# Ledger of designs, part 32: peptides against a protein of PDB entry 5NXQ

Target 1, 114 residues: chain A of PDB entry 5NXQ
Amino acid sequence: EIQIPVSMAAEEEYLRSKVLSELLTDTLENDGEMYGNENEVLAALNGAYDKALLRLFASACSDQNVEKALSLAHELKQDRALTAAVKISERAELPSLVKKINNIREARYEQQLK

## One batch from the design tools (peptide)

Design b1_p26_1_s3 (made by RFdiffusion4, then SolubleMPNN; from b1_p26_1, 14 letters changed)
Fold by OpenDDE base, seed 4:
Structure b1_p26_1_s3 (fold): chain B 114 residues (1-114), chain A 26 residues (1-26)
Amino acid sequence: as target 1 above (114 residues)
Amino acid sequence: SAAEKAYEEELEKVVEEAEKLIEEAK
């Protein structure tokens, strides 16, 4: 049986989830019209988005492509996803990437406090 | 919540998949 490479599958899911997430976000921010469960829907979509993105991130780490991995990490939306990215980076033995991702987390924490 | 726990488990699985990928690449 022909298997689809993980990175290709992840890319497809990422793109799909990204489009849907952005669409719903724009609707809420610009139109203010959404179903009563808009927050739950967004959370679910963001979760799928981050999960797919993390698989791309893992692929980049596997390639020891720190710059690509870091770029992908910046696209992650949820803190728990960044935490997962840190774990992956640690397994990949990329301490510089670990530090940079933690910096992203810290920056977001500070922004949320404002 | 149950949903949150379930998602955390999914992320853990992604991490595990990543670990396998990384180890295979070494």
Scores: peptide ipSAE 0.453, ipTM 0.890, DockQ to the pose 0.800
Fold by OpenDDE base, seed 2:
Structure b1_p26_1_s3 (fold): chain B 114 residues (1-114), chain A 26 residues (1-26)
Amino acid sequence: as target 1 above (114 residues)
Amino acid sequence: SAAEKAYEEELEKVVEEAEKLIEEAK
């Protein structure tokens, strides 16, 4: 068995999850219903996507790469994932990143109200 | 739901993994 570096494994999982999420989204938009379980499948894929992305986010934080971390945070889909990103940022002692992620959350809240 | 709770627990584990990674990098 070939051992893959943790960072590379995380990147691979993220890319795989991203592709699957995008493919499913495109299918729903163009082909309609998928046996009535579309929302369940989307939720599962989005969950996997965010989880993989958070691992990349953690790696960026460990490298003290705030710009990369912030870029990754913008790609997170679920609010609960953003909350997790805030917790990671706090542990990394990156208060500027915490503030910026909270700004992302606030912006999304405002969009939901419209 | 049970499924939602299970996923939240998974996210908590990811946070814990991240914390360990960050501490090791310091």
Scores: peptide ipSAE 0.454, ipTM 0.889, DockQ to the pose 0.811
Fold by OpenDDE base, seed 5:
Structure b1_p26_1_s3 (fold): chain B 114 residues (1-114), chain A 26 residues (1-26)
Amino acid sequence: as target 1 above (114 residues)
Amino acid sequence: SAAEKAYEEELEKVVEEAEKLIEEAK
């Protein structure tokens, strides 16, 4: 049995979660609302998606690839995931990235206030 | 909720994993 590196495992989970999230979103937008545990499914998908992204984000930070890390941060859906990204950035001693991620969070806060 | 707390704990574990990865990469 082939052992899969952590980064590859994260990418696999990210892609899987992304596809499923998109399919579910498209269904809700185009074919009507789902019945039953719709919100639970969405939460689970978003959680898995962000968790996978965060692992990729961590890898990018460890490589000192700030541009890639920032790009990944923009793809995060949940604020709690952005918070985790900030923590990782701080530990990676990347203050510029910390600032940029906080800007993303602030922008989303402003959108919620509108 | 319990589910939310559990997920937050999972995220904390991811952060911890990241810390180890970053430290090992130095």
Scores: peptide ipSAE 0.457, ipTM 0.889, DockQ to the pose 0.854
Fold by OpenDDE base, seed 3:
Structure b1_p26_1_s3 (fold): chain B 114 residues (1-114), chain A 26 residues (1-26)
Amino acid sequence: as target 1 above (114 residues)
Amino acid sequence: SAAEKAYEEELEKVVEEAEKLIEEAK
């Protein structure tokens, strides 16, 4: 039996979720025509998207590919996902990555306060 | 909410999976 690598499975789900999330976002911005649960649907899609990204992020960390990991972290949408990324980075013993991800979080906090 | 709690648990599982992956890579 062939075991699919985590990174491959995660990439497929990431790409699928990304496309759907972007499409939904564009539709809301341009037409504003959605069912009464548009925000709930968007949240669910974002959740799946971030979960897939985190698996890719973990793979990058295991490979000690800090640049790739950081790039993936920037693509995360939810703060709780960034928190998870920090935990993964800590376990991977990548303190520089931890700092950079925390900087991303702080920057988003400041942006939201405006 | 129940949905939020469920998702948080899913993220926790992802973190746990990541930890195992990282340890195996060391």
Scores: peptide ipSAE 0.449, ipTM 0.888, DockQ to the pose 0.764

Design b1_p26_1_s4 (made by RFdiffusion4, then SolubleMPNN; from b1_p26_1, 14 letters changed)
Fold by OpenDDE base, seed 4:
Structure b1_p26_1_s4 (fold): chain B 114 residues (1-114), chain A 26 residues (1-26)
Amino acid sequence: as target 1 above (114 residues)
Amino acid sequence: DEAAKEYEEELEKVVEEAEELIEKAR
């Protein structure tokens, strides 16, 4: 049996989810033509995307690669995923990363208030 | 919302997986 490394599997799922999420997002933004369940489909895809990305983020944290972890955190879409990233960063004992991720969250909150 | 709750539980599992990974790396 071929064992695929966890990080490689996560990257595959991330890329797949990213492509699908972007395609559907572009369709809604540019054409506005989707089936009535478009929001549920997008939510599911974004969820899968963030979940896969969080596994990559966890790997980066495990490697103590703060720069890579922060870069990945910027790619997270949902606030609940950023919350998970904070938790992972705390477990990894990376307080500087925790602060930077919280800054991302705060910036997004401010943007939503516009 | 049950779907949201289920997804949050999935994220908690990812956090748990991360904790295990981090602990193994120490």
Scores: peptide ipSAE 0.472, ipTM 0.896, DockQ to the pose 0.844
Fold by OpenDDE base, seed 2:
Structure b1_p26_1_s4 (fold): chain B 114 residues (1-114), chain A 26 residues (1-26)
Amino acid sequence: as target 1 above (114 residues)
Amino acid sequence: DEAAKEYEEELEKVVEEAEELIEKAR
């Protein structure tokens, strides 16, 4: 069995989850409602996507690459994933990144209130 | 929701993994 490095595995899973999430979203937008458990499928795909992305985010934080980490945080879909990103940033002792991610969260909350 | 709780626990594990990675990089 070929052992794949953790970083490469995380990137592969991220890309796979991203593509599947986008395809499902596009299908719902273009073809209308799916039959069955579409909301559950979307939640599962978004969850897998964010989980994979958070591992990439952690790697960027470990490298002290704040700009890359911030770019990845913008791609996170769920608020709970942004919360996790804040925790990771705190552990990495990157207070500027913490502030910027919290700004992303606040902006999304404001959008939901509209 | 039990599924939501399980996922939150999975995210916490990712945070823990990140802590270990960051510590090793220092």
Scores: peptide ipSAE 0.473, ipTM 0.897, DockQ to the pose 0.848
Fold by OpenDDE base, seed 3:
Structure b1_p26_1_s4 (fold): chain B 114 residues (1-114), chain A 26 residues (1-26)
Amino acid sequence: as target 1 above (114 residues)
Amino acid sequence: DEAAKEYEEELEKVVEEAEELIEKAR
């Protein structure tokens, strides 16, 4: 029986979700208009994408690979996912990463206010 | 609203899984 390591499975799901999210985004940009259901589909894909990323993020934190973890955090799309990343970083006892992720959140808030 | 609640629960599970992974790695 072929057993796939959890990390590989998480990476596969991430890549799949990423590709689908990008394809949908490109399609919407090319069409110039959004149908009613497209927003829901995009939200669902973004959710799956962030969830997959968070698993990779957790793996990076467990490896104490702060740079990789931070890089992954920058790829997170939803604020609630960044909040989850902060929680994971706190559990991993990586205060520098916590600060940097909070800075990402603050920067996004500031961009929304402009 | 219901879908959002379900997703929040899924994220919470991911956090829990992460905690277990981190603890195991220590």
Scores: peptide ipSAE 0.476, ipTM 0.896, DockQ to the pose 0.788
Fold by OpenDDE base, seed 1:
Structure b1_p26_1_s4 (fold): chain B 114 residues (1-114), chain A 26 residues (1-26)
Amino acid sequence: as target 1 above (114 residues)
Amino acid sequence: DEAAKEYEEELEKVVEEAEELIEKAR
């Protein structure tokens, strides 16, 4: 059995989920609701997207690549995924990254209040 | 609610996987 590196497997799933999520988003913006379950489908796709992205994030943290990890964190869509990223950063003993991810969370919270 | 709980559990597994990866890299 060929073992695929974790980063490569995560990248494949990330790209697949990203493409599908973007296509669905574009469809909703242009055509509106078509099936009545688009929001549920989008949520599921976003979940898969964030999960794959978190695996890439974990790989970057293991490499102590804070810049790459931070770039990936900005691409996360859900707050619960950012919470997971904070936990991973804490385990990786990257306090600067923890602070920066918390800043992302705070910024998104402020935007939701406006 | 059940789907949300299942997804949170999946994220916890990803965190656990990450912890193992980080420890192995040290």
Scores: peptide ipSAE 0.475, ipTM 0.896, DockQ to the pose 0.810

Design b1_p26_2_s1 (made by RFdiffusion4, then SolubleMPNN)
Fold by OpenDDE base, seed 4:
Structure b1_p26_2_s1 (fold): chain B 114 residues (1-114), chain A 26 residues (1-26)
Amino acid sequence: as target 1 above (114 residues)
Amino acid sequence: SEYEELVEELGKEIEEKKKEKEEEEE
């Protein structure tokens, strides 16, 4: 049995979930029609996407690669995922990253108010 | 929640790796 490194497995899951999420989003945007549980499927895919990203994010934190971690945080879609990233950053003892991610969250809140 | 569980899992991994690195550098 071939053992795949955890980081590679996380990357694979990220890419898979990203592609599926994008395909579904594009379909919904083009057709403008909702069939059955499409919104639920999209939400599930987005969740899988963010969770996969968080695994990559945690890996970057382990490497103390703040810039990479921040870049990954920008790719997170859900607010609850950003919250998770903050908590992970705290566990990694990266206060500068915590501040930067909180800034991302605040910026998104301001955009939602428009 | 699922995210809380994920945070705990990943947090533990980070802490363990950090501890291992610190021990190796000593």
Scores: peptide ipSAE 0.607, ipTM 0.907, DockQ to the pose 0.953
Fold by OpenDDE base, seed 3:
Structure b1_p26_2_s1 (fold): chain B 114 residues (1-114), chain A 26 residues (1-26)
Amino acid sequence: as target 1 above (114 residues)
Amino acid sequence: SEYEELVEELGKEIEEKKKEKEEEEE
């Protein structure tokens, strides 16, 4: 039996969640109307998006592809997802990546203060 | 948490793959 590679499955999930998240975001921005449950839906989609992205991130770490891993980390939306990426990087024994992701987190904190 | 579980899952996979690669290179 032919099994779908884990990487392909992760990519499919990522792309699906990304598209849905973007469509919802664009719709809200374009229409200017917010419904009571829209924020919850967005949060749920963002969670799914980040989790899917983390699977791709872990794959990149396994390949020792720090550049790809870092690029993926920049696409993470939630701080908790960045924290997860740091922990994954630690398990992968990639200290340079750990530092770079922490820099991303710090930069986002500074932006929120502005 | 859900993220903690995911980290553990992915971390184990990374460690296993790393071990396999190291064994193949020896």
Scores: peptide ipSAE 0.607, ipTM 0.907, DockQ to the pose 0.944
Fold by OpenDDE base, seed 5:
Structure b1_p26_2_s1 (fold): chain B 114 residues (1-114), chain A 26 residues (1-26)
Amino acid sequence: as target 1 above (114 residues)
Amino acid sequence: SEYEELVEELGKEIEEKKKEKEEEEE
């Protein structure tokens, strides 16, 4: 039995979910049509995407690579995923990263209020 | 929630790795 390194598995899942999300988005944009379930499908894909990112994020935290972790956090789409990233950062005892991710969340809130 | 479960999973992993590193440094 060949075991795939955890990091590689996470990267594969991330890439897969990213591609699927992009393909769906492109399809919807190209068709110019929105039906009943497209948003739900997109949300599901975004969830998978963010979860995959969080695995990469956790790996970066384990490596104490704050810059990489922060970069990954910026790629997160859902607020709930950012919240998860904060909690993971707390578990990793990276208070500077916690603050930076909270800043990302606040910035997104402000943008949504516009 | 699914995210809560994921956080717990990943958090435990991080904590375990950190503990291992600390033990190796002692």
Scores: peptide ipSAE 0.608, ipTM 0.907, DockQ to the pose 0.926
Fold by OpenDDE base, seed 2:
Structure b1_p26_2_s1 (fold): chain B 114 residues (1-114), chain A 26 residues (1-26)
Amino acid sequence: as target 1 above (114 residues)
Amino acid sequence: SEYEELVEELGKEIEEKKKEKEEEEE
């Protein structure tokens, strides 16, 4: 059995989840028909997407690549995923990244209030 | 939660890698 590096596996999962999420979104936008389970499918895909991103995020943190980590954090869709990113950043002892991600969360909160 | 478990997994990995790097630099 070919052992795939963890980083490659994470990238593969990210790409897969991203593509599926985009395809589903496009389908919903084009057809406009709801089958009752589409929202659940979308949520599941978003979850998988964010989890995959978090793995990439953690890798960036390990490399102490704050800019890359921050870029990945911006791609996170769910607030709970951002929270996870904050916790990971704390474990990585990257306080600057923690602050920046919290700013992202705050900005999203403000956007939701508008 | 699933996210909590993921954080723990990834956090441990980060800490281990950090430790390894520090040991290699010494």
Scores: peptide ipSAE 0.607, ipTM 0.907, DockQ to the pose 0.957

Design b1_p26_2_s2 (made by RFdiffusion4, then SolubleMPNN)
Fold by OpenDDE base, seed 5:
Structure b1_p26_2_s2 (fold): chain B 114 residues (1-114), chain A 26 residues (1-26)
Amino acid sequence: as target 1 above (114 residues)
Amino acid sequence: SEYEELVKELGEEIEEKKEEKEEELE
């Protein structure tokens, strides 16, 4: 059995999830067809995408690479994923990152209110 | 929730790596 480094596995999953999410989104936008389950499929893909990102995020936190971690946090789509990122940052004892991610969340809330 | 479980998993990994790094620095 080939042992794949955790970081490589996470990257592969992220890329796969990202590509699938983008393809589905493009298809829906271009064709304008609704088959009734698109929202559920998109939600599932977004979930997988965010979870994969969080694994990369945790790795960046472990490396104490705050800039990389923050850039990854910006790519998160779901608010619940941002919340998870905050909790991970707390466990990593990166208070500056916690504040920055909370700022991202607040900014998104403000945008939704518009 | 699924995210709570993921946070726990990733948090444990971070803590383990942190301990390893601390040991290497000692």
Scores: peptide ipSAE 0.582, ipTM 0.901, DockQ to the pose 0.958
Fold by OpenDDE base, seed 4:
Structure b1_p26_2_s2 (fold): chain B 114 residues (1-114), chain A 26 residues (1-26)
Amino acid sequence: as target 1 above (114 residues)
Amino acid sequence: SEYEELVKELGEEIEEKKEEKEEELE
């Protein structure tokens, strides 16, 4: 049996979820019609996308690659995923990253108020 | 929640890797 490194598996899952999420989003934006559980499917795909990203994020934290981790955090879509990233950063003992991710969250809150 | 479980899982992995790296450096 071929063993795939965890990091490669995480990357594969990320790419797959990203593609599916983008395709569904594009379809909904183009068609503009809802026939049932499309929003639920989109939410599920976004969740899978963020969870896959968080795995990559954790790997970057393990490498103490703050810049890579921060870049990945910017790609997170859901606020709850950012919250998870903060908690992971705390466990990784990366306080600078915690501050930077909190800044991302605050910026998104301000944008939502507009 | 699903995210709470994921955080726990990933946190444990991070801690394990940190311990391994520290042991290798000693």
Scores: peptide ipSAE 0.583, ipTM 0.900, DockQ to the pose 0.966
Fold by OpenDDE base, seed 1:
Structure b1_p26_2_s2 (fold): chain B 114 residues (1-114), chain A 26 residues (1-26)
Amino acid sequence: as target 1 above (114 residues)
Amino acid sequence: SEYEELVKELGEEIEEKKEEKEEELE
C-alpha cells in the first residue's frame, strides 16, 4: 500500500472537490434547468471543497506563511468557511491574518447587498 | 457542526506543532 503524506492527501482532496464543483456548476449554467437534488449536490461539493481548502489553510498557518494562508482564504466559497478560517487563524496566533480574512468577509457582504 | 469539529481538529494540530517547535528551541 502506498503511503501518501497528509499534505498531499489534502491537496488531492482539494483538487478533486474543486473540479467536481466546477463541473456541476458549469453543467447547471449550460442546461439552465435544475433537476432533483442538484442544488443539494452542489452545496455538498462546495462544502467538501471548502473543508479541503481549510486543511491546506491550516497547514499554511502552521508554517506561519500568512501570504499563502491569505491566498487560500480568497479561494473559499462559503461564508461559514471564512469564519472557520478566522478561528483557525486565532488558534495559530496570527492576528494580522485574522484582520485580512475579516476584510474578505466584509467585502463579500457588501457585494451581496448590491 | 462539521465546521466546528474541523476547526477543533485543525486547531489542535496547530497547537501541537507549536508546542513541539517550542520544545525543540528550548
Scores: peptide ipSAE 0.583, ipTM 0.899, DockQ to the pose 0.899
Fold by OpenDDE base, seed 3:
Structure b1_p26_2_s2 (fold): chain B 114 residues (1-114), chain A 26 residues (1-26)
Amino acid sequence: as target 1 above (114 residues)
Amino acid sequence: SEYEELVKELGEEIEEKKEEKEEELE
């Protein structure tokens, strides 16, 4: 039996989560209506999205593809996910990537202060 | 946490792949 490669499975999950997250976000932005649980649903979707991204991120790290890994890190939404990406980068022994991801985190903190 | 578990899982996969690549190159 042909097994689906792990990378393909991760990509499928990422794409699914991304689409759902975007659809929900667009709906909220376009309709402007909140029914009380949209934020919770969005948070849950964001979590699934980030976790899926992290799997792709780890794969990129395994391939020593720092550019791809960094691009994926920019797509992460939650700070906790960025923290996870840093830890993964450390395990992958990619110090340059660690620094760059920390820069992303710092930049987001500065934006929140504005 | 859930993220900590994920990091551990993915970290192990990365290490396994590194070992495989190193063995292949030697």
Scores: peptide ipSAE 0.583, ipTM 0.900, DockQ to the pose 0.908

Design b1_p26_2_s3 (made by RFdiffusion4, then SolubleMPNN)
Fold by OpenDDE base, seed 3:
Structure b1_p26_2_s3 (fold): chain B 114 residues (1-114), chain A 26 residues (1-26)
Amino acid sequence: as target 1 above (114 residues)
Amino acid sequence: DEYEELVEELGKEIEEKKREKELEEL
């Protein structure tokens, strides 16, 4: 019996979701013609992408690898995913990471106001 | 919601790993 490590499974899920999200984004930007449900598909892919990324994020938190966790947090697309990352960081007892992720959220709010 | 469930799942895993690590360091 071959056991697949949880970390490998998480990486596979992330990579798959990332590739699909990027392909969809590129298609919308270059062709603009996905014919009907572009926003729905994009939202679904973004959700899957962020959830996969959060699993990697949690793994980094478990390893006490704050820099890796922060790098992953920067790749999160949805605000609700950043909120989840904050909560995970709190459970990991990484207050410095909590502050840094909140800074990311604040920066995005400021960008949206421009 | 889905994210709250995910946070709970991942939080438990983090806490379990932390306990294991602490035990290994003793």
Scores: peptide ipSAE 0.619, ipTM 0.920, DockQ to the pose 0.953
Fold by OpenDDE base, seed 1:
Parts: sequence; C-alpha cells; structure tokens
Structure b1_p26_2_s3 (fold): chain B 114 residues (1-114), chain A 26 residues (1-26)
Amino acid sequence: as target 1 above (114 residues)
Amino acid sequence: DEYEELVEELGKEIEEKKREKELEEL
C-alpha cells in the first residue's frame, strides 16, 4: 500500500472538493434544478472543501507562515470555517493572523448587509 | 460540533509540534 503524507492528502482533498463545489455551483446557475437536493449537496461539498482547507491552514500556522495562512483563509467559504480558522490561529499563538481573519469576517458581514 | 472537533484536533497538533520544536531548541 502506498503511504501518502498527511499534507499531500489534505491538498488532494482540497482540490477535489474545490472542483466539485465549483461544478455544482455552475450547474445550478446554468441548468436550474438538478435532482431536488442541490442545496444539501452544495452545503456538504462546501463543508468538505472548507475542512480540507482548514487542514492546510493549520499546516501553514505550524510553519508560522502567516501570509500563506491568510491566503488560505481568504479561500474559505463559510463563516463557521473562518471562525474555526480564528480559533486555530489562537492556538498557534498568532495574534496578527487572528486580527486579519477577523477583518475578513467583518468584511463579509458588511457585504451581506448590502 | 464537527468544526469544534476539527479545531481541537488541529490545535493539539499545532501545540504538540510547537512543544517539540521548543524542546529541540533547548
């Protein structure tokens, strides 16, 4: 059996989830109703995507690579995932990253209000 | 909560790695 490093596995899962999420989104935008459970499928895919991304995020935090971690945080789709990223950053003792991710959350809140 | 579980998992991993690095530097 081929052993794959955890980091590589996380990257693979992220890419897979990203592609599937985008495909579903595009289908909904162009074809309308697909199977009657589109919203549930999309939510599940987004969840998998964000969770995979958070694993990459945690790795960047371990390396104390704040810029990489921040770039990954920008790719997160769900607010709850951003909240998780903040908590991970706190555990990593990266206060500058905490502030920057909170700024992302605040910016998204403002966009939703418009 | 699934995300809380993930945070705990990843947080512990980060903290463990940090402790290991600190010990190696001493």
Scores: peptide ipSAE 0.620, ipTM 0.919, DockQ to the pose 0.944; fails the geometry check
Fold by OpenDDE base, seed 5:
Structure b1_p26_2_s3 (fold): chain B 114 residues (1-114), chain A 26 residues (1-26)
Amino acid sequence: as target 1 above (114 residues)
Amino acid sequence: DEYEELVEELGKEIEEKKREKELEEL
């Protein structure tokens, strides 16, 4: 059995979930038909997407690649995922990254208020 | 909480790798 490296597996999952999420979004935007479950499907896909990103994020943290980690954090869609990224950064003992991700969260909160 | 479980999993992995690196540097 061929063992796939964790980083490669995470990347594959990310790409897969990203593509599916984009396809669904495009379909909804172009067709405009609602069947009642699209939001649930989209939420599930977004969850898978963010979880996959978090695995990549953790890998970047392990490498102490703060720049890459931050770039990945910007791609996170859900606030819960950003919260997870903060916690992971804390476990990685990267306080600068913690601050930067918290800034992202705060910025998003301010945008939602508008 | 799925995210909490993921954080724990990934956090442990990070900490383990860090310990391994520290041991290799000694």
Scores: peptide ipSAE 0.617, ipTM 0.919, DockQ to the pose 0.954
Fold by OpenDDE base, seed 2:
Structure b1_p26_2_s3 (fold): chain B 114 residues (1-114), chain A 26 residues (1-26)
Amino acid sequence: as target 1 above (114 residues)
Amino acid sequence: DEYEELVEELGKEIEEKKREKELEEL
């Protein structure tokens, strides 16, 4: 069995999850037909997507590439994933990134209140 | 919590890589 580097595997997982999530969303928006399990499937796909992103995020943190890490954090969909990104940033000892991600979370909270 | 487990995994990896880089710079 050929072992694939972690970074490549993470990228593949991200792309796969991203495509599936987008396709499902587009299908629902375009066709208008809802099945009983579609919301659960979408939630599961979003979870996989965010987890894959977090692996890429962690890699960026390891490189101390704050700009890349922040860019990836903006792509996270779930608040709990942003929380995870904050915790990862803390472990990476990147306080500037922690602040920036918290700002993303706060902005999303404000948008939800509207 | 699934995310907490992932944070722990990735956090350890980051810390290990940081230590390795610090050693390489010495």
Scores: peptide ipSAE 0.620, ipTM 0.920, DockQ to the pose 0.950

